# Peptides against a protein of PDB entry 5VVV, part 56

Target 1, 276 residues: chain A of PDB entry 5VVV
Amino acid sequence: FLCGVVEGFYGRPWVMEQRKELFRRLQKWELNTYLYAPKDDYKHRMFWREMYSVEEAEQLMTLISAAREYEIEFIYAISPGLDITFSNPKEVSTLKRKLDQVSQFGCRSFALLFDDIDHNMCAADKEVFSSFAHAQVSITNEIYQYLGEPETFLFCPTEYCGTFCYPNVSQSPYLRTVGEKLLPGIEVLWTGPKVVSKEIPVESIEEVSKIIKRAPVIWDNIHANDYDQKRLFLGPYKGRSTELIPRLKGVLTNPNCEFEANYVAIHTLATWYKSN
Target 2, 276 residues: chain A of PDB entry 5VVV as posed
Amino acid sequence: FLCGVVEGFYGRPWVMEQRKELFRRLQKWELNTYLYAPKDDYKHRMFWREMYSVEEAEQLMTLISAAREYEIEFIYAISPGLDITFSNPKEVSTLKRKLDQVSQFGCRSFALLFDNIDHNMCAADKEVFSSFAHAQVSITNEIYQYLGEPETFLFCPTEYCGTFCYPNVSQSPYLRTVGEKLLPGIEVLWTGPKVVSKEIPVESIEEVSKIIKRAPVIWDNIHANDYDQKRLFLGPYKGRSTELIPRLKGVLTNPNCEFEANYVAIHTLATWYKSN

## One batch from the design tools (peptide; made by RFdiffusion4, then SolubleMPNN)

Design b2_p13_4_s2 (from b2_p13_4, 6 letters changed)
Fold by OpenDDE base, seed 3:
Structure b2_p13_4_s2 (fold): chain B 276 residues (1-276), chain A 13 residues (1-13)
Amino acid sequence: as target 1 above (276 residues)
Amino acid sequence: SWKEQMREAALAS
């Protein structure tokens, strides 16, 4: 069971020292996972093709080593969906090289994120792939296999919550394609019925699990505040029955952008997880 | 970016 934090917000990424402090806190609270997915990290998303510099490499190596020291699984995410051409072998090769570099930093767990992107394929991709889901699954499977089938590999669908599913979760052709064609060793990220789910009912997890043919990992935006700079949610992790735990592969909270504001968010997640 | 706006809109919905 993956339980911890996703740094998945828009806005200023956490500094390396904050991330190391996070790992210490995660270990102390008996959490086990950190997903590196900061949207405003240029080499994560906007410039996903760009290799890390020597200085950035040293920082990432140090960060990954620190995660290991605290027995925290470091998952490196990349979000190529802004401008990737899925049908272009050069793009696939570029993605491979980027993930090879991160593998050299000692990273063993990875994620491909296709959240917050346009659902339309370019003309070249339409000639090769029957749907956007087929394009995403194709590259995801290829990358997963290329990396030697890592123990932890995550996929974030474009339809990552109930409200983004067309026409709905159980009837989504996109999620059906993901469920049918995504390799079984790849985990699927999900935010619940909404992007920010007030509640995640058990039935809603059973519904999505059926179509994706696996238990999801919750990307939980309950404490996210990147969408409203005036909002600071300091409430406990709530609206999630502990009955979800056996029905999930994990829960990763995407908390407030303000690192120091996340004590309650992370601690109450830990309490929730240990209450089962 | 338009994507931040999309997430902001999606998070606000």
Scores: peptide ipSAE 0.059, ipTM 0.759, DockQ to the pose 0.603
Fold by OpenDDE base, seed 2:
Structure b2_p13_4_s2 (fold): chain B 276 residues (1-276), chain A 13 residues (1-13)
Amino acid sequence: as target 1 above (276 residues)
Amino acid sequence: SWKEQMREAALAS
């Protein structure tokens, strides 16, 4: 069971010292996972093709080493979906080289994120792939196999919550393709009924699990505030029955942008997780 | 950004 934090917000990423402090807190609270997915980290998303500099590599190596020191699984996410051409072997090779570099930093767990992108493939991809889901699954499977089938590999669908599913969760051709074609060792991120789900009912997890043919990892935006920087979500982790735990592969909270605001959010997630 | 707008729109839904 993956339980911890995804740094998945828009806005200023956390500094390395905040991330190290997070790992210390995660360990102390018996949480086990950090997903590196800061949307405005340039080489994570907008410039995903760009290799890390020597200085950036040293920072990431230090960060990954710190996660290991605190027994926190460091999952490196990349979000190539803004401008990747899935059918272009050069793009696939570029993604492979980027993840090879991160593997050299000591990273062993990875995520491919296709959240918050346009649902339209380019003309070249339309000639090769039957759908956007087929394109995403193809590259995800290839990367997963290329990396030697790491123990933890995550996929974030473009339809990552109920409100993004067309026509709905149980009937989504996109999620059906993901469920049928994504290799079984790849975990699927899910956010619940909404982008920010006040509640995540058990029935909603049963519904998505059926179509994706696996228990999801929750990317939980309950404490996310990147959409309204004037608000801080200081309340407890709530609206998730502990009955979800046996039906999930994990829960990763995407909390407030302000690192200092997240004490209650993360601590109460830990309490929730340990209550089962 | 349009993505922030997507998150906001998804929150308003």
Scores: peptide ipSAE 0.068, ipTM 0.793, DockQ to the pose 0.555
Fold by OpenDDE base, seed 4:
Structure b2_p13_4_s2 (fold): chain B 276 residues (1-276), chain A 13 residues (1-13)
Amino acid sequence: as target 1 above (276 residues)
Amino acid sequence: SWKEQMREAALAS
C-alpha cells in the first residue's frame, strides 16, 4: 500500500530542505511514499525533454538519497503529454534518455502523467493509434518494459476522475482501453468522483477498479489549494471510509502549496491509514 | 496556461 504525499500542485515547488523535512515527517508517521510531480518544475512538464544539469542532478541525487535514508519510496514523475508525439520514435527515445538519467540518480520508481492535457491527438498519432488511450498505453508499456519493469510504476490517465470520464466512468472507452491494454504491473492514479473529491465513496472505487482492472492509487486533492491561493485547507483528512484501504493500491495526498500548512493534512492521513 | 486555468476551474468545480 503506497501512502504519503504527491508534490503535484501548480505554483512554486517545495525547496529541497522542505522535501527532506517531509521525508522525516513521513517516516515518523509511518508513511512510505513521495511522488515528485511539481507541475511548475520545467524539466518535469513544460521542458520534459531537457536533461538535468550537473547542479540539478546533484540536487536530485541528494534528494533521492535522503528519501532512501528515511525509508521513503521516491517516485519520479514526468508529464510529457503537453507536446509529445507518441508515434515519433525520437520522442520515445528522448523520454527513455531522460528516465535513464533519473535512474542514474538512484531512482527506481517512476510515473508517467497524462493529466491536464487535451484529449486530441496530432495528425501523425491519429495515423498510428486508434485512440488517445492507445497512444498513452503504448508509450507507457514501452517505457515500463524499457526500465526493466520497476516495482512501482504509475500512470495518470487524462480521465483521472469521474467528472472527466466520457460518457461516465463505467462506460468510458478511454478507461476501458487503459484497463485492457496497460500492463498489469502499472498502477493507475485516480482523484475520485471529482478533481477535488469532498468524498470518495466505496462504490465509486469499485466502479473505476472494474473498468481499469486494478485497484487505483488515489491522488487525493482534498487539501490542494493551488486553484485558490487565498485558501488554506487546514482540516483533517476526511470523507474517505477506511473500507477504501483494502480496495486501493495507495493514497498520495496532494496538499497545500504552503509546506508549513500541511501538518494536519499529512498527520490525519497517517492516522486514517493506521486505523484499518 | 489555459491548461492550468482548466485545472484551476476543474479544482474549483
Scores: peptide ipSAE 0.067, ipTM 0.798, DockQ to the pose 0.607
Fold by OpenDDE base, seed 5:
Structure b2_p13_4_s2 (fold): chain B 276 residues (1-276), chain A 13 residues (1-13)
Amino acid sequence: as target 1 above (276 residues)
Amino acid sequence: SWKEQMREAALAS
């Protein structure tokens, strides 16, 4: 069971010292996972093709080493979906080279994120792939196999919550293709019925699990404030029954942008996880 | 929801 934090917000990323302090807190609270997915990290999303500099490489190596010291699984995410051409072998090769570099930093767990992108394929991809889901699954499976089938590999769908599913969760052709064609060793990220789910009913997890043919990992935006930085979400982790735990592969909370605001959010997630 | 719209707005910016 993956339990911890995703740094998955828009806005100023956490500094390396905040991330190291996070790992110390995660270990102390018996949480086990950190997903590196800061949306405004240029080489994570907008410039995903660009290799890390020597200085950036040293920082990432130090961060990955610190995660290992605190027994925290470090998952590196990349979001190529803004401008990747899925049918272009050069794009696939560029993605492979980027993940090879991160593998050299000592990273062993990875995620491909296709959240928050246009649902339309380019003309070249439409000639090759039957749908957007087929294109995403093709590259995800190829990357997963290329990396030697790592123990933890995550996929974030474009339809990552109930409100983004067309026509709905149980009838989505996109999620059906993901469920049927995504390799079984790849985990699927999900935010619940909504982008920011006040509640995640058990029945909603049973519905999505049926179509994707696996238990999801919750990307939980309950404490996310990137959409309204005038607000801090200081309340407890709530609106999730402990009956979800046996029906999930994990829970990763995407908390407030302000690192110092997240004590209650993360501590109450840990209490929730241990209560089962 | 307001929260979804704000995340969508953060995505569109």
Scores: peptide ipSAE 0.070, ipTM 0.797, DockQ to the pose 0.208

Design b2_p13_4_s3 (from b2_p13_4, 9 letters changed)
Fold by OpenDDE base, seed 4:
Structure b2_p13_4_s3 (fold): chain B 276 residues (1-276), chain A 13 residues (1-13)
Amino acid sequence: as target 1 above (276 residues)
Amino acid sequence: SWREQFRKEALAS
C-alpha cells in the first residue's frame, strides 16, 4: 500500500530542504511514499525532453538518497502529454533517455502522467493509434518494460476523476482501453469522483476499479489549494472511509502549496491509514 | 489554459 504525499500542485515547488523535512515526517508517521510531480518544474512537464544539468542532477541524487535514508519510496513523475507525439520514435527515445538519467540518480520508481491535457491527438498519432488511450498505453507499457518493469510504476490517466470521464466512469472507452491494455504491473492514479473530491465513496472506487481492472492509487486533492491560493486547507483528512484501504493500492495526498500548512493534512492521513 | 480549466473544475467540486 503506497501511502504518503504527491508534490503535484501548480505553483512554486517545494525546496529541497522542505522535501527532506517531508521525508523525515513521513518516516516518523509511518508513511512510505513521495511522488515527485510538481507541475511547474520545467523539466517535469513543459520541458520534459530536457536533461537535467550537472547541478540539477546533484540535487536530485541528494534528494533521492535522502528519501532512501528515511525509507521513503521516491517516485519520479514526468508529464510529457502537453506536446509529445506518441507515434514518433524520437519522442519515445527522448523519454527513455530522460528516465535513464533519473535512473542513474538512483531512482527505481516512476510515473507517467497524462493529466491536465487535451484529449486530442495530433494528425500523426491519429494515423497510428485508434484512440488517445491507445497511444498513452502504448508508450506507458513500452517505458515500463524498457525500465525493466520497476516494482512501482504509476500512470495518471487523462480521465483521472469521475467528472472527466466521458460519458461516465463505467462506460468510458478511454478507461476501458486503459484497463484492458495497460500492463497489470502498472498502477493507475485517480482523484475520486471529482478533481477535488470532498468524499470518495466506496462504491465509486468499486466502479473505477472494475473498468481499469485494478485497485487505483488515490491522488488525493482534499488539501490542495493551488486552485485558490487565498485558502489554506488545515482540516483533517476526512470523507474517506477506512473501508477504502483494502480496495486501494495507495493514497498520495496532494496538499497545500505552502509546505508549513500541511502538518495536519499529512498527520491525519497517517492516522487514517493506520486505523485499518 | 489547462490551469484555468483545472481551477474551474476544482472550484466546482
Scores: peptide ipSAE 0.118, ipTM 0.849, DockQ to the pose 0.874; fails the geometry check
Fold by OpenDDE base, seed 5:
Structure b2_p13_4_s3 (fold): chain B 276 residues (1-276), chain A 13 residues (1-13)
Amino acid sequence: as target 1 above (276 residues)
Amino acid sequence: SWREQFRKEALAS
């Protein structure tokens, strides 16, 4: 069971010292996972093709080593979906080289994120793939196999919540393709019925699990505040029955942008997890 | 949701 934090918000990423302090807190609270997915980190999303510099490499190696020191699984995410051409072998090779570099930093767990992108394929991809889901699954499976089938590999669908599913969760052709064609060793990220789910009912997890043919990992936006910088979410982790735990592969909270605001959010997630 | 609106705005920028 993956339990911890995803740094997955828009806005200023956390600094390396904050991330190290996070790992210490995660260990203290018996949590086990950090997903690196900061939207405004340039080489994660907007410039995903660009290799890390020597200085950036040193920082990432130090961060990954710190995660290991605190027994936290470091998952490196990349979001190529803004401008990747799935049918172009050069794009696939570029993605492989980028993840090879991160593997050299000591990273062993990875994620491909296709959240917050348009559902349209370019003309070249339409000639090769039957749908956007087929294109995403193809590259995800290829990368997963290329990396030697890592123990932890995550996929974030474009339809990552109930409100983004067309026509709905149970009838989504996109999620059906993901469920049928995504290799079984790859985990699927989900935010619940909404992008920010006040509640995540057990029945909603049963519904999505059926179509994706696996238990999801919750990307939980309950404490996310990137959409409203005038608000801080300081309340407890709530609206999730502990009955969800045996029906999930994990829960990763995407909390407030302000690192110092997240004590209650993360601590109460830990209490929730240990109460089952 | 507010986040969904933000994401739409972020995608348009």
Scores: peptide ipSAE 0.069, ipTM 0.810, DockQ to the pose 0.164
Fold by OpenDDE base, seed 3:
Structure b2_p13_4_s3 (fold): chain B 276 residues (1-276), chain A 13 residues (1-13)
Amino acid sequence: as target 1 above (276 residues)
Amino acid sequence: SWREQFRKEALAS
C-alpha cells in the first residue's frame, strides 16, 4: 500500500530541504511514498524533453538518496502530454533517455502523467492510434517495459476523476481502453468523484476499479490549494472510510503549496492509514 | 495556461 505525499500542485515547487524534511516526517509517521510531480518544475512538464544539468542531477541524486535513507519510495513523475507526439519514435526515445538519466540518479519508481492536457490528438497521432487512450497506453506500456518493469510504475489518466469521465466512469471508452490495454503491473492514479473530492465513497472506488481492472492509487486533492489562492485547508484527512484501504493500491495526498501548512494534512492521513 | 485551466476545472468540479 503506497501511502504518503504527491508533490503534484501548480505553483512554486518545494525546495530540496523541504523535501528532505518531508521524508523525515513521512518516516516518523510510518508513511512510505513520495511522488515527485511538481507541475511548475520545468523539466517535469513544460520542458520534459530537457535533460537535467550537472547541478540539477546532483540535487536529484541527493534527494533520491535522502528518500532511501528515510525508507521512502521516491517515485519520479514526468508529464509529457502537453506537446508529445505519441506516434513519433523520436519523442518516445527522448522520453526513454530522460528516464534513463533519472534511473542513473538511483530512482527505481516512475510515473507517467497525462492529467490536465487536451483530449485531442494531433493529426499524426490520429493516423496511428484509435484513440487518445490508445496512444497514452501504448507509450506507457513501452516505457514500463523499457525500464524493466519497475516494481512501482504509475499512470495518471486524462480522465482522472468522475467528473472528467465521458459519459461517466463506468461507460468511459477512455477508461475502458486504459483498463483493457494498460499492463497489469502499472498502477492508475485517481482523485475520486471530483478533482477535489470532499468524499470518496467506497462504491465510487468499486466503480472505477471495475473499468480500469485494478485498485487505483488515490491522488488526493483534499488539502490542495493551488486552485484557490484564498484556500488553506488545515482540517483533518476526512471523507474517506478506512474501508477504502483494502480497495486501494495507495493514497498520496497532494497538499497545500505552502510546505509548512501540511503538518495536519499529512499527520491525519497517517493516522487514518494506521487506523485500519 | 493549463494552470489557469486546472484552477477553473478544479473549482467547477
Scores: peptide ipSAE 0.145, ipTM 0.851, DockQ to the pose 0.842
Fold by OpenDDE base, seed 1:
Structure b2_p13_4_s3 (fold): chain B 276 residues (1-276), chain A 13 residues (1-13)
Amino acid sequence: as target 1 above (276 residues)
Amino acid sequence: SWREQFRKEALAS
């Protein structure tokens, strides 16, 4: 069971010292996972093709080593979906080289994210793939296999919550393709019925699990505040029955952008997790 | 931007 934090917000990424402090706290609270997915990290999303510099490499190696020291699984995410051409072998090769570099930093767990992108494929991709889901699954499976089928590999669908599913969760052709074609060793991220789910009912998890043919990992936006800079979410982790735990592969909270605001959010997630 | 769209959707949630 993956339980911890996803740094998945829009806004200023956390500095390396904050991330190290996070690992210390996660260990102390018996949480086990950190997903590196900061939207405004340029080489994560907007400039995903760009290799890390020597200086950036040293920082990432140090960060990954720190995660290992605190027995936290470090998952490196990349979000190529803004402008990747799925059918272009050069694009696939570029993605492979980028993830190879991160693997050389000592990273062993990875995520490929297709959240917050348009559903449109370019003309070249339409000639090769039957749908957007087919294109995403194809590259995800190829990357997963290329990396030697790492123990932890995550996929974030474009339809990552109930409100984004067309026509709905159980009838989504996109999620059906993901469920049927995504390799079984790849985990699927989900935010619940909504982007920010006040509650995540057990029935809603059963519904999505059926179509994706696996238990999801919750990307939990309950404490996310990147959508409202005037608010801090300082309340406890709530609206999730502990009956979800046996029905999930994990829970990763995407908390407030302000690192210092997240003590209650993360601590109460830990309490929730240990209560089962 | 996608950030702005995400923010709008998150507020509508």
Scores: peptide ipSAE 0.178, ipTM 0.868, DockQ to the pose 0.966

Design b2_p13_4_s4 (from b2_p13_4, 8 letters changed)
Fold by OpenDDE base, seed 3:
Structure b2_p13_4_s4 (fold): chain B 276 residues (1-276), chain A 13 residues (1-13)
Amino acid sequence: as target 1 above (276 residues)
Amino acid sequence: SMEERFREIALAS
């Protein structure tokens, strides 16, 4: 069971010292996972093709080593979906080289994120793939296999919540393709009925699990505030029955952008997880 | 996009 934090917000990423402090807190609270997915990290999303510099490599190696020191699984995410051409072998090769570099930093767990992108394929991809889901699954499976089928590999669908599913969760052709074609060793991220789910009912997890043919990992935006600068949610982790735990592969909270504001968010997640 | 995430959150609130 993956339990911890995803740094998955828009806005200023956390600094390396904050991330190291996070790992210490995660260990102390008996949490086990950190997903590196900061949207405004240039080489994560906007410039995903760009290799890390020597200086950036040193920072990432140090960060990954710190995660290992605190027994936290470091998952490196990349979000190529803004401008990748799935049918272009050069793009696939570029993605492979980027993840090879991160593997050399000592990273062993990875994620491909296709959240917050347009549902339309380019003309070249439409000639090769039957749907956007087929294109995404194809590259995800290829990368997963190329990396030697790492123990932890995550996929974030474009339809990552109930409200983004067309026509709905149970009837989504996109999620059906993901469920049927995504290799079984790849985990699927999900935010619940909404992007920010007030509640995540057990029945909603059973519904999505059926179509994706696996238990999801919850990307939980309950404490996210990147979408509203006036919002600071300092309340406890709530609206999730502990009956979800046996029905999930994990829960990763995407908390407030302000690192110091997340004590309650992360601590109450840990309490929730240990209450099972 | 960031805007899409924000729109859905705004619609969901």
Scores: peptide ipSAE 0.148, ipTM 0.823, DockQ to the pose 0.499
Fold by OpenDDE base, seed 2:
Structure b2_p13_4_s4 (fold): chain B 276 residues (1-276), chain A 13 residues (1-13)
Amino acid sequence: as target 1 above (276 residues)
Amino acid sequence: SMEERFREIALAS
């Protein structure tokens, strides 16, 4: 069971010292996972093709080593979906080289994120792939296999919550393709009924699990505030029955952008997780 | 909402 934090918000990423402090807190609270997915980290998303500099490499190596020290699984995410051409072998090779570099930093767990992108494929991809889901699954499977089928590999669908599913969760051709074609060893991220879900009912997890043919990892935006910089979400982790735990592969909270605001959010997630 | 944010980002791109 993956339980911890995804740094998945828009805005200023956390500094390395904050991330190290996070790992210490995660360990102390018996949480086990950190997903590196800061939207405004340039080489994560907008410039995903760019290799890390020597200085950036040193920082990431230090960060990954710190996660290991605190027994936190460090999952490196990349979000190539803004401008990747799925059918272009050079793009796939570029993605492979980027993840090879991160593997050299000591990273063993990875994620491919296709959240917050347009559903449109370019003309070249439309000639090769029958749908957007097929394109995403193809590259995800290839990367997963290329990396030697790591123990933890996550996929974030473009339809990552109920409100983004067309026509709905249970009837989504996109999610059906993901469920049928994504290799079974790849975990699927899910956010619940909405982008910010006040509640995540058990029935909603059963519904999505059926179509994706696996228990999801929750990307939980309950404490996310990147959409409203004037608001801090200081309340407890709530609206998730502990009955979800046996039906999930994990829960990763995407909390407030302000690192200092997240004590209650993360602590109460830990309490929730340990209450089962 | 974050959905609105996504739309804003998508429109700005």
Scores: peptide ipSAE 0.091, ipTM 0.788, DockQ to the pose 0.119
Fold by OpenDDE base, seed 4:
Structure b2_p13_4_s4 (fold): chain B 276 residues (1-276), chain A 13 residues (1-13)
Amino acid sequence: as target 1 above (276 residues)
Amino acid sequence: SMEERFREIALAS
């Protein structure tokens, strides 16, 4: 069971010292996972093709080593979906080289994120792939196999919540393709019925699990505030039955952008997780 | 897009 934090918000990323402090807190609270997915890290999303500099490499190596020191699984995410051409072998090779670099930093767990992108393929991809889901699954499977089938590999679908599913969760051709074609060792991220789900009913998890043919990892935006910088979400982790725990592969909270605001959010997630 | 995500959040609030 993956339980911890995803740094998955828009806005100023956390500094390395904050991330190290996070690992200390996660260990102390018996949480086990950190997903590196800061939307405004240029080399994560907008410039995903660009290799890390020597200085950036040293920082990431140090961060990954710190995660290991605190027994936190460090998952490196990349979001190529803004401008990748899935059918172009050069794009696939570029993605491979980027993940090879991160593997050299000591990273062993990875994620491919296709959240917050348009559902349309370019003309070249439409000639090769029957749907957007087929294109995403193809590259995801290829990368997963190329990396030697790492123990933890995550996929974030473009339809990552109930409100983004067309026509709905149970009838989504996109999620059906993901369920049928995504290799079984790859986990699927999900935010619940909404992007920010006040509640995640058990029945909603059963519904999505059926179509994706696996238990999802919850990317939980309950404490996310990147959409409203005037608000801080200081309340407890709530609206999730502990009956979800045996029906999930994990829960990763995407909390407030302000690192210092997240004590209650993360601590109460830990309490929730241990209550099962 | 981020705007679509925020729009969904705004409509759900």
Scores: peptide ipSAE 0.154, ipTM 0.823, DockQ to the pose 0.485
Fold by OpenDDE base, seed 5:
Structure b2_p13_4_s4 (fold): chain B 276 residues (1-276), chain A 13 residues (1-13)
Amino acid sequence: as target 1 above (276 residues)
Amino acid sequence: SMEERFREIALAS
């Protein structure tokens, strides 16, 4: 069971010292996972093709080593979906080279994110792939296999919540393709019925699990505040029955952008997780 | 972008 934090918000990323402090807190609270997915990290999303500089490499190596020191699984995410051409072998090779570099930093767990992108393929991809889901699954499977089938590999679908499913969760051709064609060792991220789910009913998890043919990992935006800079979410982790735990592969909270605001959010997640 | 996410969050709210 993956339990911890995803740094998945828009806005100023956490500094390396904050991330190290996070790992210490995660260990102390018996949480086990950190997903590196800061949207405004240039080489994560907008410039995903660009290799890390020597200085950036040193920082990431140090960060990954710190995660290991605190027994936190460091998952490196990349979001190529803004401008990748899935059918172009050069794009696939570029993605491979980027993930090879991160692997050299000592990273062993990875994620491909296709959240917050347009649902339309380019003309070249439409000639090769039957659907957007087929294109995403193809590259995801190829990358997963290329990396030697790492123990933890995550996929974030474009339809990552109930409200983004067309026509709905149970009838989504996109999620059906993901469920049928995504290799079984790849985990699927999900935010619940909504992007920010006040509640995540058990029945909603059963519904999505059926179509994706696996238990999801919750990307939990309950404490996310990147969408409203005037608000801080200081309340406890709530609206999630502990009955979800046996029905999930994990829960990763995407909390407030302000690192210092997240004590209650993360601590109460840990209490929730240990209450089983 | 953040604007895209805000749009999506607003649509999903």
Scores: peptide ipSAE 0.156, ipTM 0.834, DockQ to the pose 0.480

